# Peptides against a protein of PDB entry 5EFW: the designs that were tried, part 7

Target 1, 141 residues: chain A of PDB entry 5EFW
Amino acid sequence: TTLERIEKNFVITDPRLPDNPIIFASDSFLQLTEYSREEILGRNARFLQGPETDRATVRKIRDAIDNQTEVTVQLINYTKSGKKFWNLFHLQPMRDQKGDVQYFIGVQLDGTEHVRDAAEREGVMLIKKTAENIDEAAKEL

## One batch from the design tools (peptide; aimed at target 1 D14 R95 L141)

Design b1_p11_2_s1 (made by RFdiffusion4, then SolubleMPNN; from b1_p11_2, 8 letters changed)
Fold by OpenDDE base, seed 1:
Structure b1_p11_2_s1 (fold): chain B 141 residues (1-141), chain A 11 residues (1-11)
Amino acid sequence: as target 1 above (141 residues)
Amino acid sequence: SREESLKKLQS
C-alpha cells in the first residue's frame, strides 16, 4: 500500500493490544521524530514525551483513548536527538461498520512554537481533515 | 495481533 507514503505526519495505533502500540507510521512521521520504523513499531507513542511535556495535556489524550473519543491538543514532544517541538496533535478512533473502535489515528503538525489564533485554527482544520483522509484510505485496504 | 493488524493496513 501507499498509506505510509502519504506526505503527512501520522500514526495508527491498536487499542486492542496492550498499551495501545503504534502499528503504522508514515514516512513523514519518521522524518519528523528522527526514529526508524523498526524503533517505533510496537511501542506506545509516549516515547515522544519529555520533561517539558504538560502532564495534564497527556491526561487529556489518555482520557480520549479510554473514552474512545477524539481530541485535539498542543504539547511539547521530543525527537530522537532531543529536539523539542510543539506538536499540534489530533487523535480520533477508527470504527468498523458496527461502530466498534478498531484503531486510533494520530496526526501531528510540528512547529517551533505554540500556535495561536488563526494559525491554530488552520492547523486544526488541516490535521482533522488529514485524519479523515487516512480513515478513508485505511478502510479501503 | 499487531502483526496481523500491520499486514492488513499494509495490504
Scores: peptide ipSAE 0.136, ipTM 0.812, DockQ to the pose 0.355
OpenDDE base, seeds 2, 3, 4, 5: peptide ipSAE 0.123, 0.096, 0.182, 0.113; ipTM 0.791, 0.777, 0.832, 0.796; seeds 2, 4 fail the geometry check

Design b1_p11_2_s2 (made by RFdiffusion4, then SolubleMPNN; from b1_p11_2, 8 letters changed)
Fold by OpenDDE base, seed 2:
Structure b1_p11_2_s2 (fold): chain B 141 residues (1-141), chain A 11 residues (1-11)
Amino acid sequence: as target 1 above (141 residues)
Amino acid sequence: SREESLRLLRS
């Protein structure tokens, strides 16, 4: 599908299911996080968090989900092997024709370092554009 | 269900 051809780090979650589990993960996301698809599907994405993940930033993500809004943050995530990396993360809802939220799209910057200033702005634009591409691709199904 | 949603996304 067009969705599967998007070569970026992203997941799609289903907030209509208990605990908003991941229902789709891109190949790049699996490579980044070092998990298999079978290990990820059906799980909440919180397994990427660890000791140094800022809880206030996590709360921003939770608030966005609860309020059905988009959010962009940078936070420490962990691979399966325990490697820390900075994740420039964008989340936005995917709505149906009636405007109701059906899914959430989560996009992760391909870089693993904290970005600032112009680099951050560029990264934000990139992941937001990616999210829109995912939204369009998913709605074509 | 999750499985149903996944199948739809992969169709």
Scores: peptide ipSAE 0.071, ipTM 0.737, DockQ to the pose 0.317
OpenDDE base, seeds 1, 3, 4, 5: peptide ipSAE 0.054, 0.052, 0.067, 0.068; ipTM 0.730, 0.719, 0.718, 0.733; seed 4 fails the geometry check

Design b1_p11_2_s3 (made by RFdiffusion4, then SolubleMPNN; from b1_p11_2, 8 letters changed)
Fold by OpenDDE base, seed 4:
Structure b1_p11_2_s3 (fold): chain B 141 residues (1-141), chain A 11 residues (1-11)
Amino acid sequence: as target 1 above (141 residues)
Amino acid sequence: DREESLKLLQS
């Protein structure tokens, strides 16, 4: 599918199901996080969090979901093997023609360090554009 | 449900 051809790190979650589980994960996301598809489908994405993940940043994500808005943050995430990475993360709702939220799109840009200034702005533009591409691809299905 | 949503997104 067009959605499957998007070679970026992303997931789609379903807020209409209990605990907003992941219902789609890109191949790149699986490679990044070191999980199999079977290990993550049906689970909330919080398994990426760990000891050094900033809880205030996590709360911003939760608030965005609850308020059905978009958010962009940087937070420490962990792979299955326990490797830390800085995740420039963008979340936005996918709405139907009536304006109701159907899904959330999460896009991840991984890095070895916290990005700032021009590098951050560039990354934000990239992940936001990716999210829009995912939104369009999903709606065409 | 999740299965239905997955089918739609992977169609």
Scores: peptide ipSAE 0.035, ipTM 0.682, DockQ to the pose 0.360
OpenDDE base, seeds 1, 2, 3, 5: peptide ipSAE 0.032, 0.035, 0.029, 0.025; ipTM 0.676, 0.679, 0.664, 0.632; seeds 1, 5 fail the geometry check

Design b1_p11_2_s4 (made by RFdiffusion4, then SolubleMPNN; from b1_p11_2, 8 letters changed)
Fold by OpenDDE base, seed 2:
Structure b1_p11_2_s4 (fold): chain B 141 residues (1-141), chain A 11 residues (1-11)
Amino acid sequence: as target 1 above (141 residues)
Amino acid sequence: KREESLEKLRS
């Protein structure tokens, strides 16, 4: 489909369903994480977490979902094969015309190291812009 | 509900 072919790492989740499952995943996300689409859809994204994933950072993500706000963090994630990677992650709600949250958009920027300073700012701008593009594209469907 | 969301986003 058009949305899933966007050449960025992203998922769309449905907070109105139990445990906020992934309902959409880009091809790039599947490649990054080494999962098939069938393995991803219907699951909470926590399967990307592992032993070295900072729990305080995970709580920031959970709080943002509960509060229906956006958040940007960096955390250790794991591929299906167990490979660790640094994930510069941005999450934001997708709202309807009434302002009610319908979905969440999660955008991932993968890296081999924790991104700092100017590189971090650049990455944040990129994933935020990506999220806005996804929001616009999804609302037009 | 999930299926409806998927159908919308897949189009």
Scores: peptide ipSAE 0.118, ipTM 0.780, DockQ to the pose 0.369
OpenDDE base, seeds 1, 3, 4, 5: peptide ipSAE 0.087, 0.087, 0.091, 0.095; ipTM 0.760, 0.735, 0.762, 0.761

Design b1_p11_3_s1 (made by RFdiffusion4, then SolubleMPNN; its pose is not in this set)
Fold by OpenDDE base, seed 2:
Structure b1_p11_3_s1 (fold): chain B 141 residues (1-141), chain A 11 residues (1-11)
Amino acid sequence: as target 1 above (141 residues)
Amino acid sequence: SLSKGIAKARP
């Protein structure tokens, strides 16, 4: 599908199911996080969090979900093997024709460091554009 | 739809 051809790190979650589980994960996301598709489908993405993940940042994500809004943050995430990475993360709702939220799109830009300034702005633009592409592609399914 | 065939959420 067109969705599957998007070579970026992303997931789609279903807030209409208990605990907003991942229902789609890109191959790149699996590679980044070191999980198999079977291991993550049906789970809330919080398994990527760990000891150094900032709880206040996580709360911003939670609030965005609850309020059905978009958010962009940077936070420490962990691979299956326990490796830390900085995740420039963008989340936005996917709405149906009526305007109701059907899914959330989560896009991850991974890095070894917290990106700043121009690099951050560039990353934000990239992941937001990616989210829009995912939104368009997913609505074709 | 995207959610077709997806198993129920797990803890």
Scores: peptide ipSAE 0.044, ipTM 0.736, DockQ to the pose 0.051
OpenDDE base, seeds 1, 3, 4, 5: peptide ipSAE 0.046, 0.039, 0.040, 0.040; ipTM 0.762, 0.730, 0.730, 0.730; seeds 1, 3, 4, 5 fail the geometry check

Design b1_p11_3_s2 (made by RFdiffusion4, then SolubleMPNN; its pose is not in this set)
Fold by OpenDDE base, seed 3:
Structure b1_p11_3_s2 (fold): chain B 141 residues (1-141), chain A 11 residues (1-11)
Amino acid sequence: as target 1 above (141 residues)
Amino acid sequence: SLAKGIAKARP
């Protein structure tokens, strides 16, 4: 399956460029967030954050990027129109054969509520599996 | 490659 055929909410970012900008966004991600591709390519994904986004959770994301590790969190994000949604978010590095980080993969599971227990576990499994599929597809490019 | 084919950077 090619990268463009993965029908999930995701972005790929480039930490080797200033401010770790988005370099790829899925069609579903654009639909979810209500942005055009031109509006988001080259930007840091922080534009999804807003007044009710928990800053400690954002710090966890930043720390994962700085440490080149994966992280899974839930946070409030905002669409272009200002609509709030709960984002079960998974981020992981994409590494080359040498083990060096080339990109980050970000997968978003949108919802109207903070998910817990079995629903959270199911969502986590889904977005992690999605991230692995993206990693495999992206490495073919 | 991913970067060659689809990457875009902006200030």
Scores: peptide ipSAE 0.048, ipTM 0.751, DockQ to the pose 0.058
OpenDDE base, seeds 1, 2, 4, 5: peptide ipSAE 0.080, 0.097, 0.056, 0.047; ipTM 0.755, 0.776, 0.754, 0.740; seeds 1, 2, 4, 5 fail the geometry check

Design b1_p11_3_s3 (made by RFdiffusion4, then SolubleMPNN; its pose is not in this set)
Fold by OpenDDE base, seed 5:
Structure b1_p11_3_s3 (fold): chain B 141 residues (1-141), chain A 11 residues (1-11)
Amino acid sequence: as target 1 above (141 residues)
Amino acid sequence: MLSKGIAKARP
């Protein structure tokens, strides 16, 4: 499908199900996080968090979900093997024709360091563009 | 709606 052809790190979650579980994950996301699809489908994406993940940043993500808004943050995430990476993360709601939220799109840009300034702006533009592409592709299904 | 089946919630 067009959605499956998007070669970026992303997930789609369903806020209408208990605990907003992942219902779709890109192959790149699986490679990044070192999980199989079977291991993550049906789970909340919080398993990526760990000891050094900033709790205030996580709260911003939760608030965005609760408010059905988009958010862009940068936070420490962990792979299955426990490797840390900086995740420039963008989340946005996917709405139906009536404007009701059906899903959330989460896009991850991984890095070995916290990015700032021009590098951060470039990353933000990339992940936001990716999210829009995912939204469009998913609506075509 | 996504053509792929939705995942069941997991504990």
Scores: peptide ipSAE 0.028, ipTM 0.650, DockQ to the pose 0.054
OpenDDE base, seeds 1, 2, 3, 4: peptide ipSAE 0.032, 0.031, 0.025, 0.032; ipTM 0.664, 0.674, 0.624, 0.669; seeds 1, 2, 4 fail the geometry check

Design b1_p11_3_s4 (made by RFdiffusion4, then SolubleMPNN; its pose is not in this set)
Fold by OpenDDE base, seed 3:
Structure b1_p11_3_s4 (fold): chain B 141 residues (1-141), chain A 11 residues (1-11)
Amino acid sequence: as target 1 above (141 residues)
Amino acid sequence: MLAKGIAKARP
């Protein structure tokens, strides 16, 4: 499918199910996080968090979900093996024709450090554009 | 519906 051909790190979650579980993950996301698809489908994406993940940043993500809005943050995430990475993360709702939220799209840009200034702006533009492409592709299914 | 199906929530 067009969605499956998007070679970026992303997930789609279903807020209509208990605990907003992952219902789709890109192959790149699986490679990044070192999980199998079977390990993560049906789980909340919080398994990427760990000891050094900033809790205030996590609250921003939660608030965006609760408020059904988008958010862009940088946070420390962990692979299955426990490797830390900086995640420039963008989340946005996928809405139906009535404007009701059906899913959330999460896009991850991994890095070795917290990005700033021009590099951050470039990354933000990239992941937002990716999210829009995912939204369009997913609505065709 | 998503091509790979919709997963149910797990505990």
Scores: peptide ipSAE 0.034, ipTM 0.673, DockQ to the pose 0.052
OpenDDE base, seeds 1, 2, 4, 5: peptide ipSAE 0.030, 0.031, 0.033, 0.030; ipTM 0.647, 0.667, 0.684, 0.661; seeds 1, 2, 5 fail the geometry check

Design b1_p11_4 (made by RFdiffusion4)
Pose (drawn by RFdiffusion4):
Structure b1_p11_4 (pose): chain A 141 residues (1-141), chain P 11 residues (1-11)
Amino acid sequence: as target 1 above (141 residues)
Amino acid sequence: HPMLETRERLE
């Protein structure tokens, strides 16, 4: 299917279920994070976080979800085995024609450090286009 | 679809 043909890291969550769980995770996201589908479907994506994760940054994500809007941030995430990576992360809601939120889309891009300038602009362009591709691929669900 | 199956299973 088209959703499965999207070669990027991403997860989709359902905010209408308690604690906003993951209902779909990309093949690339699972192998990057070393988790399986059986392990993480039904879980909130906060399991990616740990000791060196910036708490104010996590706060900005919590607020954006509460307000039902988009956010782009960078933060430290961990794989299942505990390896550290920087995550250039973009979040956006999918809405129906009346504007009601159906799901959240999250797209991840791994790095070894915080990026800025042109490197950040390129990464943001990649993850925002991917989110639009995901939205278009999942509009009937 | 995997999304719908997962949503229904969780409901």

Design b1_p11_4_s1 (made by RFdiffusion4, then SolubleMPNN; from b1_p11_4, 7 letters changed)
Fold by OpenDDE base, seed 1:
Structure b1_p11_4_s1 (fold): chain B 141 residues (1-141), chain A 11 residues (1-11)
Amino acid sequence: as target 1 above (141 residues)
Amino acid sequence: TEIEENRKKLE
């Protein structure tokens, strides 16, 4: 679909289903993570985590979901082949007309190293803007 | 069914 072909790394998850599974994944996300769409849909995104993923950072993501708020973090993720990458990750709720959370949008900016300072600020602006664009595109489906 | 056709194309 048009949504999946957006050239950004993102997923949409459904917190109303058990374990908040991924229900949409962009082609770019599949390329980044080296998984097929069939391997991704229906799963919680935690499969990207591994031994060096900071558990405290993961808890921040969980808290944001539980509190139905947005969060931006950097964490180690792993591709299917086991390649590590630093994921500058932004998560935000997708709300309906009443303001109730229906989905979450997760945007990933991959890098070989932890980004800081100006590079981090630029990345944060990019992924936040991306999330907003996805939210708008999704609501027009 | 592609997660209920991606939740009815996000309703």
Scores: peptide ipSAE 0.718, ipTM 0.963, DockQ to the pose 0.308
OpenDDE base, seeds 2, 3, 4, 5: peptide ipSAE 0.714, 0.225, 0.156, 0.121; ipTM 0.964, 0.845, 0.796, 0.782; seed 3 fails the geometry check

Design b1_p11_4_s2 (made by RFdiffusion4, then SolubleMPNN; from b1_p11_4, 6 letters changed)
Fold by OpenDDE base, seed 3:
Structure b1_p11_4_s2 (fold): chain B 141 residues (1-141), chain A 11 residues (1-11)
Amino acid sequence: as target 1 above (141 residues)
Amino acid sequence: TPIEENRKALE
């Protein structure tokens, strides 16, 4: 499918199911996080969090989901092996023709450091554009 | 679709 051909780190979650589980994960996301697809599907994405993940930032993500809005943050995430990485993360709702939220799109840009200034702006533009591409591809199915 | 199939499988 067109969705499966997007070579970026992303997941799609379903807020209509208990605990907003991941229902789709890109191949790149699996490679980044070191999990198999079977280990990912059906789980809430919070398994990426760990000791150094800022809880206030996590709350911003939760608030965006509750309010059905988009958010862009940077937070520490962990791979399956326990490796830390800075995640420039963008989340946005996927709405149907009526305007109701069906899914959430989460896009991850991994990095070795907390990006600032121009680098951050470029990363934000990239992950937002990626999210729009995912939204468009998903609706074409 | 893969999304809907995965969703349904989780129900």
Scores: peptide ipSAE 0.476, ipTM 0.934, DockQ to the pose 0.739
OpenDDE base, seeds 1, 2, 4, 5: peptide ipSAE 0.481, 0.122, 0.449, 0.445; ipTM 0.934, 0.796, 0.929, 0.927; seeds 1, 2 fail the geometry check

Design b1_p11_4_s3 (made by RFdiffusion4, then SolubleMPNN; from b1_p11_4, 6 letters changed)
Fold by OpenDDE base, seed 2:
Structure b1_p11_4_s3 (fold): chain B 141 residues (1-141), chain A 11 residues (1-11)
Amino acid sequence: as target 1 above (141 residues)
Amino acid sequence: TEIQENREKLE
């Protein structure tokens, strides 16, 4: 589909369904994580977490969802094969015309190391802009 | 819409 073909790592989740499952995933996301679309649709994105994923960082994500706010963090994620990667992750709500949260957009920037300073700022700007672009595209789909 | 269709499949 048009949305799936966006060459960025992203998912869309539905907080109105039990456990905020993934309802949409880009082709790039599937490639990054080594999962098929069928394997992840309907699941909470926590399957990317593992032993070295910082629980405090995960709580920040949970809090943002509960509070219906955006958040940007870096955390260890795992591919299906168990490969670790640093994920610069941005999450933001997708709202309807009334301002009510309908979905969440999650954007992932993968890396072999924790990014800092200018590299981090650049990455944050990129994934935030990506999320806005996805929001605009997704509202029409 | 595409997203809505995917959502409905999970309901």
Scores: peptide ipSAE 0.405, ipTM 0.913, DockQ to the pose 0.692
OpenDDE base, seeds 1, 3, 4, 5: peptide ipSAE 0.393, 0.382, 0.395, 0.385; ipTM 0.911, 0.908, 0.911, 0.908

Design b1_p11_4_s4 (made by RFdiffusion4, then SolubleMPNN; from b1_p11_4, 6 letters changed)
Fold by OpenDDE base, seed 5:
Structure b1_p11_4_s4 (fold): chain B 141 residues (1-141), chain A 11 residues (1-11)
Amino acid sequence: as target 1 above (141 residues)
Amino acid sequence: TEIEENREKLE
């Protein structure tokens, strides 16, 4: 679809299905993580985590999902081949006209190092804006 | 059914 071809790293998950699986993944996300679409769809995004992924940060993500809120964190993720990357990650709910959560949008900004200060602020603004764009694009399908 | 065709293209 046109959604998958958006040149940003993102997924859409469905909290109304067991374990909040990925139901959409952009081509860029597949390229970043080195997984095929078949390997990703239907799975919880936790497969990106590994030994050096901070568990407290992961808990923040889980709490945001449980509380149906947005969150922005930076954590170590792993590609299929085991390569580490720093993921500046933003997650936000996609709500219907009544305000009820239907999906979650996750946006990833990858990097070889932990970003800080101005670079981090810039990245946060970018991925938040991206999430809003994805929300709009998804609702126009 | 690619996840119900992506949930009927997000309904």
Scores: peptide ipSAE 0.698, ipTM 0.961, DockQ to the pose 0.223
OpenDDE base, seeds 1, 2, 3, 4: peptide ipSAE 0.375, 0.435, 0.373, 0.023; ipTM 0.906, 0.924, 0.904, 0.674; seed 1 fails the geometry check

Design b1_p11_5 (made by RFdiffusion4)
Pose (drawn by RFdiffusion4):
Order: C-alpha cells, then structure tokens, then sequence
Structure b1_p11_5 (pose): chain A 141 residues (1-141), chain P 11 residues (1-11)
C-alpha cells in the first residue's frame, strides 16, 4: 500500500484512545529504534525518552498536542538497547473536512548532534513533505 | 487496513 511505500521514519497515533497510543509505526522507525510492532503498538511514544532528554522540549510537545497544532523540535531519544541519538521531530494532526482531529503524525530524522542553519532547513523540509505524504496516504482511515 | 485493525484491537 501507499502508506507502506513511504520510506521514512514515522509513527501515527490515535488521540481518541486513552493516552494517545501508536497505531502504526513505519518499517524504518522500528529498525532505527530496535523495537518490534508487538512491543510498541498501543504505547505512547514517550518511551523514546530518557535521562538526557530536555524536559522543556518535551513540554513544548505536550502543549502542542493539547492545543491540537503542529510543532518542530529537536531532542535526545534512545533506542531499545539504550543508544543515544538526536531526533529532528515534526508533529502534525490529521483532520477531517470539518477540522476534527483524527490522528497525530510524527516524523523522525536521526542525527548525532543538534543541527542548525542550512542543515536544519533541509531536514525540516524533508520531514514536513513526508508528513504531507502520510496525511494524503491515510486520508480515508 | 493495518491502521484500522490495530485501532479496533485497542478499542
């Protein structure tokens, strides 16, 4: 299917289920994070976080979800085995024609450090186009 | 679809 042909890291969550769980995770996201589908479907994506994760950054994500809007941030995430990576992360809601939120889309891009300038602009462009591709691929669900 | 199946399973 088209959703499965999207070669990027992403997860989709359902905010209408308690605690906003993951209902779909990309093949690339699972292998990057070393988790399986059985392990993480039904879980909130906060399991990616740990000791060196910036609390205020996590706060900006919480607030954006509460307000049902987009956010783009960078933060430290961990794989299943505990390896550290920087995550250039973009979040956006999918809405129906009346504007009601159906799901959240999250797209991840791994790095070894915080990026800025042109490197950040390129990464943001890649993850925002991917989110639009995901929204178009999942509009009937 | 996997998205709908997984949503139903959680419901």
Amino acid sequence: as target 1 above (141 residues)
Amino acid sequence: HPVLEERERLE

Design b1_p11_5_s1 (made by RFdiffusion4, then SolubleMPNN; from b1_p11_5, 7 letters changed; failed a check: a repeat of another design)
Amino acid sequence: TEIEENRKKLE

Design b1_p11_5_s2 (made by RFdiffusion4, then SolubleMPNN; from b1_p11_5, 7 letters changed)
Fold by OpenDDE base, seed 2:
Structure b1_p11_5_s2 (fold): chain B 141 residues (1-141), chain A 11 residues (1-11)
Amino acid sequence: as target 1 above (141 residues)
Amino acid sequence: TEIEENRKALE
């Protein structure tokens, strides 16, 4: 599908299911995080968090889910092997024709370093555009 | 499962 052709780090979650599990993960996301698709489907994405993940930032993500809004943050995530990386993360709801939230789209920047200033702005624009592309692709299915 | 069905719908 058009969705599968998007070569970016992203997941799609289903907030209508218990604990908002991942229902789709891109190949790039699996490569980044070192998980197999079978290991992450049906799970909440919190398995990427670890000791140095800022809890206040995590709360921002949770609030966005609860409020059905978008959010962009940077946070420490961990690969399956335990390697830390900085994740510039964008999350936004995917709505149906009635305007109700059907899914959430989560996009992760390709880089693993904390980005600042112009680089951060550029990264934010990129992941937001990616999220829109995913939204359009998914709605065509 | 519902998750599997949703996954298939997005492929």
Scores: peptide ipSAE 0.373, ipTM 0.910, DockQ to the pose 0.298
OpenDDE base, seeds 1, 3, 4, 5: peptide ipSAE 0.219, 0.120, 0.115, 0.079; ipTM 0.848, 0.770, 0.765, 0.745

Design b1_p11_5_s3 (made by RFdiffusion4, then SolubleMPNN; from b1_p11_5, 7 letters changed)
Fold by OpenDDE base, seed 3:
Structure b1_p11_5_s3 (fold): chain B 141 residues (1-141), chain A 11 residues (1-11)
Amino acid sequence: as target 1 above (141 residues)
Amino acid sequence: TEIEENRAKLE
């Protein structure tokens, strides 16, 4: 699908299915995380978490899902091989014309460091814009 | 089926 070939790290999840599984993953996301599409589709994205992933940050993500809101955080994620990376992560709901949540879009900006100040602001702007572009592209499929 | 063909290409 054209959606999967967008050169950004992202997934689309379906909260209407048990445990909000990933139903779309970009090629870039697969490359980043070192998983195959078969290994990822149908799974909750929590497999990216590990020992050093801050649980309070994870709770913020969970709260956003439960409240059907967007959130932007930085957290430690792990590739399949166990490599750690800082994930500037943005999550937002994909709503239908009536305003009901149908999916969630998750965008990942990977890095070796926890970014701060101007670098963080730039990253946030980028991933938020990316999420909006994905939302539009997905709705036009 | 790749999640119902990705939920019928997002319906």
Scores: peptide ipSAE 0.714, ipTM 0.963, DockQ to the pose 0.233
OpenDDE base, seeds 1, 2, 4, 5: peptide ipSAE 0.398, 0.176, 0.175, 0.125; ipTM 0.913, 0.821, 0.831, 0.787

Design b1_p11_5_s4 (made by RFdiffusion4, then SolubleMPNN; from b1_p11_5, 7 letters changed)
Fold by OpenDDE base, seed 2:
Structure b1_p11_5_s4 (fold): chain B 141 residues (1-141), chain A 11 residues (1-11)
Amino acid sequence: as target 1 above (141 residues)
Amino acid sequence: SEIEENRAKLE
């Protein structure tokens, strides 16, 4: 499908299910995080967090979900093996024709460093565009 | 299936 052909790190979650679990994960996301699809589907994405993940940043993500808004943040995430990486993360709701939120799209840009200035702006534009592509692809299924 | 086939191909 068009959605499956998007070669970016992303997940789709379902806030209508308990604890907003991941219901779709891209191959790239699995490679990045070192988890299998079986290990990911049905789980809340918080398993990527660890000791050095900033709690205030996590709260921003939670607030965005609760308020059904988009958010872009950078936070420390961990792979299955425990490797830390900086995640430039963008989350936005996927709405139906009535405007009701049905899913959330999460896009991850991994890096070894916290990006700033031009690099950050470029990354943000990239992941936001990716999210829009995912939204369009999903609605065409 | 795979989360209800990804929620029925996202409905």
Scores: peptide ipSAE 0.738, ipTM 0.968, DockQ to the pose 0.329
OpenDDE base, seeds 1, 3, 4, 5: peptide ipSAE 0.139, 0.424, 0.428, 0.248; ipTM 0.804, 0.916, 0.919, 0.855

Design b1_p11_6 (made by RFdiffusion4)
Pose (drawn by RFdiffusion4):
Structure b1_p11_6 (pose): chain A 141 residues (1-141), chain P 11 residues (1-11)
Amino acid sequence: as target 1 above (141 residues)
Amino acid sequence: LPGTEALLSLN
């Protein structure tokens, strides 16, 4: 299917279920994070966090979800085995024609450090176009 | 939720 043909890291969550769980995770996201589908479907994506994760950054994500809007941030995430990577992360809601939120889309781009300038602009462009592709691919669900 | 189940079935 088209959703499966999207070669990027992403997860989709359902805010209408308690604690906003993951209902779809991309093949690339699972192999990057070393988790399986059976392990993480039904879980909130906060399991990616750990000791060196910036708490104010996590706060910005919590607020954006509460307000039902988009956010782009960078933060430290961990794989299943405990390896550290920087995550250039973009979040956006999918809405129906009346504006009601159906799901959240999250797109991840791994790095070894915080990026800025042109490197950040390119990464943001890639993850925002991917989120639009995901929204278009999932509009009937 | 049919949409949730549809997405889960793709995984």

Design b1_p11_6_s1 (made by RFdiffusion4, then SolubleMPNN; from b1_p11_6, 6 letters changed)
Fold by OpenDDE base, seed 2:
Structure b1_p11_6_s1 (fold): chain B 141 residues (1-141), chain A 11 residues (1-11)
Amino acid sequence: as target 1 above (141 residues)
Amino acid sequence: REGVEKLLALG
């Protein structure tokens, strides 16, 4: 599966560049967030955060990046027009053959509601599987 | 520039 053919909401970021900017965004991600590709490439994904975004949850994301680990959280994000959505978000490092982190993969499952229980578990499984698919596809480039 | 192209350039 090629990277471009993965019909899910995701970005790839480069932690080796200043401020871990987005270097790839899926078409679905752009549609979800209402941004053009030019508007988001080269930027840190924090522009999706807003007044109701839980700062403690954001810190968990930051810690995962700093520690080069994966994390799964739910947080409020905002579209360009200011619409709120619940983002079931999974982030994981993409490592090279030496085990060094090259990129981060961020996968978003969007919803109007905070997902709970079985729905949350299902969503988590989905976005984690998606992240693995992205990892494989990106390594084909 | 397209995301894939940017990824390739930065990778």
Scores: peptide ipSAE 0.057, ipTM 0.743, DockQ to the pose 0.208
OpenDDE base, seeds 1, 3, 4, 5: peptide ipSAE 0.048, 0.044, 0.044, 0.038; ipTM 0.730, 0.721, 0.726, 0.714

